# Peptides against a protein of PDB entry 3B8E: the designs that were tried, part 11

Target 1, 230 residues: chain A of PDB entry 3B8E
Amino acid sequence: PFLIFIIANIPLPLGTVTILCIDLGTDMVPAISLAYEQAESDIMKRQPRNPKTDKLVNEQLISMAYGQIGMIQALGGFFTYFVILAENGFLPIHLLGLRVNWDDRWINDVEDSYGQQWTYEQRKIVEFTCHTPFFVTIVVVQWADLVICKTRRNSVFQQGMKNKILIFGLFEETALAAFLSYCPGMGVALRMYPLKPTWWFCAFPYSLLIFVYDEVRKLIIRRRPGGWVE

## One batch from the design tools (peptide; made by RFdiffusion4, then SolubleMPNN)

Design b1_p9_3_s1 (from b1_p9_3, 7 letters changed)
Fold by OpenDDE base, seed 3:
Structure b1_p9_3_s1 (fold): chain B 230 residues (1-230), chain A 9 residues (1-9)
Amino acid sequence: as target 1 above (230 residues)
Amino acid sequence: VRKIVLPPV
């Protein structure tokens, strides 16, 4: 989020404190839960790996896959951000370079894409309105990320959802997201304004995309052992 | 008409 904020000079999509809540709050239990995942049914069918060569290749491929998933997650967050701003009169193209005037407290006549003037206070309300849905979008796409991380090669449909700690992690991160979104004072403390329930669904296409992407990847791995996607 | 689409409260 911050890189695009700096490069594109757009209004701040997500606050620093909110990012800390993601990294330390929503991701902690899910990450620990993966340590308790059941072994894949195909472990005994895998050929012996060369510990010097095959381990490094596998780590690189895993890192690449998670990097690609991370890009899809970021796209989901930014999609939500752009939708909110567009609904408030700011089309994506109009946001490019707008930060300078957006953050200027003395400019109270910033025009949107429709020629409407926005005061500094109104702009900050819209900015902070983006933070909560962006955060929730990250949590929703993290559901898919956590579920796909259950297995390396098998489909989630083959592995099932037997890990109770993972299920608890999904509940915990969702409950924390709801708490941070709706608790009184979060608007002041975290610059997170309350969220309409409809915005929880904005990330669902991206969550589904992540899931489908990984299932297709795993399917390819199963059909072509030793392929470039492993 | 300032359509401040109020944050989805």
Scores: peptide ipSAE 0.026, ipTM 0.666, DockQ to the pose 0.155
Fold by OpenDDE base, seed 5:
Structure b1_p9_3_s1 (fold): chain B 230 residues (1-230), chain A 9 residues (1-9)
Amino acid sequence: as target 1 above (230 residues)
Amino acid sequence: VRKIVLPPV
């Protein structure tokens, strides 16, 4: 998020406070829940792996998969950001280089893509209105990320949802996201303005994409044991 | 249930 903010000079898509809420709030209980996940049912059917070569390859492949999933998560957040700004009159192309004038308190006539003028206060309201849906988008894509992390090889449908702590984590992170988004005073305290319920659905295609991507990956691993994807 | 004051559309 910060790299694109610096390179493209767009209005800030995600605040530092929202990042802290992700790292310390929504992700902590889900991460702990993975420690209680049951072993995959096929562990006893796997042939002995070479402990020196196969660990290194597996760590690299896991790292690449998480990197790719992280990119899809970021794309989901940016998609939500661009949709909100476009609905408020700022098309994506118009946002390039706009940060300098956007953040200037003395400029009260910043034009949108349709020639409408925006005061500094109006711009900051719409900016902070983007931060909360970006945060919520991350939570929604994290649902998929957490679910796919239950297994390395087996489908989630084969493993099932038996981990009650993981289920609790999904509810907790969602409840926390709703609390931070809608609690009175959060706009002043955290610069997290309330969002329309429709914005919760903006991330669903990306969450589904993450899930499908990982299930296809796991299917390939099961069909081609010893392939470069394991 | 405090009404969610949605920002002006």
Scores: peptide ipSAE 0.026, ipTM 0.630, DockQ to the pose 0.059
Fold by OpenDDE base, seed 4:
Structure b1_p9_3_s1 (fold): chain B 230 residues (1-230), chain A 9 residues (1-9)
Amino acid sequence: as target 1 above (230 residues)
Amino acid sequence: VRKIVLPPV
């Protein structure tokens, strides 16, 4: 999010606090659960012929899969951001390079894609309105990751403790998303304005995309054992 | 397209 903000000079898609909440509050427990589940599934399927090499390969595979999923998650967040801004009159092309004028408090006549003028306050309201749906999009996409984790399990019954950690993580991230989205004062404290319920559905296509991506990945791994997708 | 600004809470 921050890299695209710098490169494209777009209005800030996600606040620093929301990034910290994602990295520390929502992503950590699912990521740890995924890492342990993959490690245990690989350990159970193959006796480590070389524990150092197999551990290194597994760590690389987990890191690669997590990195790829993280990129899809970021794309989902950006999609939600662009949809919200487009519905507010700012088409994606118009956002490119707009940051300089957007963040200038002395410019109160920033035009949108339809020639409507926006005051600094109005621009900040719509910007902070984007932060919450971006965060919620990440949480909803993480639900797909959790479902994918469960579908990676050959036996739902054998990994009962990891399932509990995963389900707890899902509950925690969803509760955090609801708290940050709807608790009074979050707009002032965290610059996260409340969401219309409709914005929760904006993430669902990306959750489906992640699900399809992982199913295709699993299909490729099953058909080509030892491929680069492992 | 109308300005649909969510009210600050």
Scores: peptide ipSAE 0.024, ipTM 0.647, DockQ to the pose 0.194
Fold by OpenDDE base, seed 2:
Structure b1_p9_3_s1 (fold): chain B 230 residues (1-230), chain A 9 residues (1-9)
Amino acid sequence: as target 1 above (230 residues)
Amino acid sequence: VRKIVLPPV
């Protein structure tokens, strides 16, 4: 998010404090929960891997898969951001280079894509209104990420939801997201304005996409053992 | 000119 903010010179899509809340608040308990995931049903049926060759290849492929999933997560966040700004008169193309004037408190006549003038206060309300839905979008796509991380090869439908700690982590991160989004004073403290409940659904297509993408990946691995996707 | 409704703060 921060790289696109700098390169495209767009209004700030996600605040620094909200990023910290994702990295330290929502991700920590889920990450710990993965340590308690049950072994895949087929691991015990596999011959011992060569620890020198197969480990390095597997780590590289896992890293690439997580990198791709991370890009889809970021895309989901930016999608929510662009939808909110478009609904508020700022089309994506108009946002390019707009940050300089957007952040200038002395400019109170910044035009949107429809020729409406926006005061500094109005612009900041819209900006901070984007922060919370972006954050919530990340939490919603993290649901899919956590679920797919349960296995390396087996489908989630084969593995099941037996890890109670992971289930608890999903509820905890969701409860934290709701708390940070709706608790009084969060707009002042975190620059997170409350969002309409409908914005929680904006991320669902991306969460589903992540899930389907990983299930297809795992299906390919199961059908082609030793392939480049493992 | 589309009148934009600001989201509730």
Scores: peptide ipSAE 0.027, ipTM 0.637, DockQ to the pose 0.120

Design b1_p9_3_s2 (from b1_p9_3, 8 letters changed)
Fold by OpenDDE base, seed 5:
Structure b1_p9_3_s2 (fold): chain B 230 residues (1-230), chain A 9 residues (1-9)
Amino acid sequence: as target 1 above (230 residues)
Amino acid sequence: IRKIEIPPL
């Protein structure tokens, strides 16, 4: 998010506090779930022909899968950001290079794509209104990731412990998202303004995309047993 | 394009 903010000079799509909430609140439970899944994999796999290389390959494959998922999550967040700004009169093309004037507190006549003038205060309200939906989009996309992780292993015993961790993670992320979105004073404390319920649905196409991506990946793995994509 | 009138808190 920060790299695109620098390169495109767009209004800040995600605040530092919101980033911290993602990293500490949403990413921790998936990471723990992965660590348990990897430990359980090591117990059930027949002695690897080469323990060092097979562990490295598995770690690399997991890292690549999560890297790809993280990219889709970021795309979902940016989509929500652009939709909100477009609904408020700022088309994506108009946002390119707008940061300089957007962040200037002395400019109170920044024009949108339709020639409407926006005060500094109005612009900051819209900016901070984007931060919460961006966060919520990440959470909703992570629901798909967690469900996908559940469908990988058919062991009923592994499903039991993994299901409890996954359900707990889903609940924690959702509760955190609701708390940050609707708790009084969060706009002042964290610069996360209240979210309209309609914005929760903006992430759903990306959650579906992740499901489709994982199913396609699984189909490729099934058709090419012994390929690098295990 | 409606300015989201955020009601004053």
Scores: peptide ipSAE 0.020, ipTM 0.614, DockQ to the pose 0.259
Fold by OpenDDE base, seed 1:
Structure b1_p9_3_s2 (fold): chain B 230 residues (1-230), chain A 9 residues (1-9)
Amino acid sequence: as target 1 above (230 residues)
Amino acid sequence: IRKIEIPPL
């Protein structure tokens, strides 16, 4: 997200506080779930013939899958950002290079794509309105990721512990998203303005996309064991 | 242009 902000010189799509909430709030539960899965696999499986190579392969596979999912999450967040700005009169093409004037407090006549003038305060309200939906988009997409992680292994015992961690993760992420979105003063304190409930649904197509992507990936792995997609 | 009405803080 931050790289596109630098390259495209667009208004800030995701605030620093929101990034911290993603890194500390949402990414911790998947990491813990993976750590428990590794620990449980180490207890229940026969010693891997080569612990170093099998661990490295598994870490590479997890890193690649997580990296791909993370890219789809970022794309989902940016889509939500562009939709919000477009609904407020700023088409994606108009946002390119706009950051300099957008962030200038002395410019109160920044035009949108329809020739409407926006004060600095109005622009910042719209910008901060984008931060919360971006975060919520990440959380909703992570719901799909967590559900995907559940469907990989047919171990009933592994599923039981994973189900508790999964439910806890879904609850924690959703509670955090609700807190940041609707707690009074979060707009001033965290630059996260409250969301219309409709914005929670903006991420659903991307959650479905991740689900389809993972099912296709699993299907490819099943058809081509040892393929590059593992 | 539908302004996203931000609910009042």
Scores: peptide ipSAE 0.017, ipTM 0.593, DockQ to the pose 0.206
Fold by OpenDDE base, seed 4:
Structure b1_p9_3_s2 (fold): chain B 230 residues (1-230), chain A 9 residues (1-9)
Amino acid sequence: as target 1 above (230 residues)
Amino acid sequence: IRKIEIPPL
């Protein structure tokens, strides 16, 4: 999130404290849950033929999985961010380079994509309104990604939700998302304004897309072992 | 353009 903010000079999609809450609060328990995947997973059913190579393979796989999950989460968050801003009159193309004027307190006539003028206060309200749905979107995407990442080849429907640590992590991150979204004072403390319940659903199409894509990928892998899709 | 109605804090 922060990298795109710097590179594209867009309005800040997510606050630094919220990023820390994601990295430490939401990602850590799911991370542990993947490390302790049940022996029923494709990864664990392969008894380590060589403990040294299989640890390295597992660490590389975990690292790749986390890197991919993090990228997908960021993409989901940005999707929601762009949807919210577009619904408020700021098309994605118009956001490029807008940060300079967006963050200027003395400019009270920043035009949106439709020629509507926005005061500094109004812009900051919209910005901070984006932070909460961005975070919630990450959590909702994490639900899918964590479920997907349980196996390399097996469908979610084949593997099931047997990992108690994963279920706990999903509950914790959801509870944290609800707390940060609806606890009084979060707007002041974290620059996270409360969101309407409808915004929780903004991530679902993206989460579903990832789910379907991965299920199709896994289906292809199962039908064509050794294909380029692995 | 639907402004996100922020509930009053």
Scores: peptide ipSAE 0.018, ipTM 0.616, DockQ to the pose 0.206
Fold by OpenDDE base, seed 2:
Structure b1_p9_3_s2 (fold): chain B 230 residues (1-230), chain A 9 residues (1-9)
Amino acid sequence: as target 1 above (230 residues)
Amino acid sequence: IRKIEIPPL
């Protein structure tokens, strides 16, 4: 998120403190859950042919999975960010390079994609309104990621929600999202303005897309054992 | 087009 903010010079999509809350609060329990689930996977039921090489391969596969999940989460957050800004008159193309004027408190006539002028105060309200939905979007996407990553080959419908750590992670992450979104003072402390319940649904199409994509991937792996998709 | 459709709650 921060790299795109620097490269594209767009308005800040997520505050630094909120990023830290994601990295430390939302990623730790999912990471632990996924580490345990990979240990429970049918791959670990096979005795390693070479314990040193197979451990390294497993660590690389875990690292790649976490890296991919993190990229997917960031894409989901940016999707929500662009939707919110577009609904408020700022199309994605117009946001490129806008940061310089956006962050200038003395410029009160920044035009949106429709020629409407925005004061500094109005711009900051919209910016901080993006922070909470971005965070919530990550949480909602993580629900899907936690469910789909439970197995590499089996459908969620075949394995079910038997992992207690996964269930705990989902509840903890949801509780944290609700706390950060609705606790008094979070707007001042974290620049996270409270979120209308309707914005929780903004991530659902993206979570569904990820779910469908992963189920199709798993179906292909099951039909073609030993293919490149492993 | 409403300038701010999302009231900060």
Scores: peptide ipSAE 0.021, ipTM 0.624, DockQ to the pose 0.203

Design b1_p9_3_s3 (from b1_p9_3, 7 letters changed)
Fold by OpenDDE base, seed 3:
Structure b1_p9_3_s3 (fold): chain B 230 residues (1-230), chain A 9 residues (1-9)
Amino acid sequence: as target 1 above (230 residues)
Amino acid sequence: VRKIEIPEE
């Protein structure tokens, strides 16, 4: 989000501190999942195929999968951001390069795509209104990701531990989302205004998209084991 | 402050 903010010179879609909270909060679950998967693999006494190479391949595959999912998550967040801004009169094309004037407190007549003038305060309210839905969108999309991670290995026994990790991850992310979205002072501390309940649903199409994407990916992998999609 | 007043044309 911050990189696109710099590159495209759009209004800030999500605060840096909030991004750090996401990274710290959400990366724990994958790390735990990986640790448990490794522990389970070690317990299952799979013949020592070259443990260094197989571990590296798995880590690379996991990293690639998380990287792809992370990109889709970011796209989902940006979609929500653009929808909110568009609903408030700022079409996506109009946002390009707008940051300079947007962040200037002395300019109180920034025009939106419809010719409406926006004061600095009004612009900042809209900006900070975008931060919370962006974050929540990421969390909701991550729910789909966590569910996807659960379905990766059809082992019924592995499903049990993965289910606990999944539930814990879902709880942690949801609790974090609720905390950041609704805790008093988050508007000042993180520039996150309280979220209207309707915006929770804006992410669901993207969660579904990720789910479908992963199911298709899994289907391809199942049909072509050892393919480039692994 | 949603200035969502879509001008009614």
Scores: peptide ipSAE 0.025, ipTM 0.587, DockQ to the pose 0.138
Fold by OpenDDE base, seed 5:
Structure b1_p9_3_s3 (fold): chain B 230 residues (1-230), chain A 9 residues (1-9)
Amino acid sequence: as target 1 above (230 residues)
Amino acid sequence: VRKIEIPEE
């Protein structure tokens, strides 16, 4: 998020505090859950043919999978960000390079894509209105990630939701997202303004995409054992 | 273009 903010010079899509809340609040329990599930899964029951190389390959594959999922999460967040700004008159193309004027408190006549003028205060409200949905989008996408990471080879439909830690993590993330989105004072404390319920659904297509991607990946792995996608 | 109606506190 921060890299795109610098490269594209767009209004800040996600605040530093929200990033910290994601990293510390939403990612911790999932990571612990995944660590426990990996230990319980039959992934470890197959003796590696070569313990050194197979561990390294597995770590690289896991790292690549997490990297890819993280990219899809970021894309989901940015999609939500662009949708919100577009609904408020700022088309994605118009946001490119707008940061300089957007962040200038003395410019109160920044025009949107439709010629509407926005004061500094109005712009900051819209910006902070994007932070909460971006965060929530990440949480909703993480639901799919957590569900798919239960098994390396088996479909989620085959293994089910047996891990209580995973279920707890999903509820914790959701509760945190609800707290940050709707608790009074979060706008002042965290610059996270209240979220309209409709924005929770904006992330669902991306969660579905991740789910489908992983199921397809697992199907390929099952059909081609020893392929590069393992 | 919906201006976010800031509720006038």
Scores: peptide ipSAE 0.024, ipTM 0.590, DockQ to the pose 0.283
Fold by OpenDDE base, seed 4:
Structure b1_p9_3_s3 (fold): chain B 230 residues (1-230), chain A 9 residues (1-9)
Amino acid sequence: as target 1 above (230 residues)
Amino acid sequence: VRKIEIPEE
């Protein structure tokens, strides 16, 4: 998210606190799950496979999987961000390069895609309105990712402790999302304005798309073992 | 263009 903010010069899609909550909340659960999966695999892999090669392959596969999941989560957040801004008159193309004028306090006539003028205060309200939905979207996408992970064949045997950790992580993330979204003063303190419950549903189409994509991917892998989609 | 109604604190 931050990289796209820098590269595309768009309005800030996600606040620093929200990024920290993602890094500490959402990224830690996968990391812990990885550590347990490695530990369980080391216990189960007492068979004479070269432990160095299998460990390296697993670490690479897991790192790639988590990297891909993280990218998908970011895409989900950005989707919600673009939807919110589009509903407020800022089409995605118009956001490119807009940051300079967006963040300038002295420019009170920033035009949206429809020629409406936005004051600095109004722009910041919209920006901070995007932060909470972005986070909530990540959480909702993570639910989908966890469902997908549960449906992975290889995870069925490793599902025991991993699932408990993942379920706990989901609960924690959801509780955190609810807290940050609905606790009074979060708009002032964290630049996360409260969300209408309707915005929670904005992520669901994206989660569904991810689910469908993964199911299609699994179907392709099943039909073409050893294909480029692995 | 629907402005997102931010609940007033």
Scores: peptide ipSAE 0.019, ipTM 0.529, DockQ to the pose 0.218
Fold by OpenDDE base, seed 2:
Structure b1_p9_3_s3 (fold): chain B 230 residues (1-230), chain A 9 residues (1-9)
Amino acid sequence: as target 1 above (230 residues)
Amino acid sequence: VRKIEIPEE
């Protein structure tokens, strides 16, 4: 998120403290869950190969999976960010390069995509209104990603939710999202304004898309073992 | 395009 903010010069999509809370709070349990699931899946089906080579392969696969999940989560968050800003008159193309004027306190006539002028205070309210939904979107996308990443080749429906660590991670992330979204003072401390319940549903189409995409991917892998999609 | 009704403090 921060890299796109620098490169595209868009209004800040997510606060730095909130990013840290995601990276440290929401990513730890998922990462541990994925590490345990990969270890269990590889140990049960394969004779002990060289422990050093298997560990390196597992670390590389965990790192790759984590990197891909992080990219998908960021895309989901940005989708929600662009939806909120578009609903408030700022189309995605108009946001490019807008940061300089957006963050200037002395400019009170920043025009949106429809020619409406926005004061500094109004702009900051819209900006901070994006932070909480962005975070919640990441959590909702993580629900799908965690369930999907449980297996490389099997459908979620075939394995079920047998991993207790995964279930615990989902619960923790949901509790954290509820706490940060609705606890008094979070608007001041984290620049996270209270979330309307409707914004929880903004992520669901994206989570469904990821779920369908991965199920199709897994179906292709099962039908064509050794294909390029591995 | 609904302006967020900023509650008039």
Scores: peptide ipSAE 0.024, ipTM 0.501, DockQ to the pose 0.370

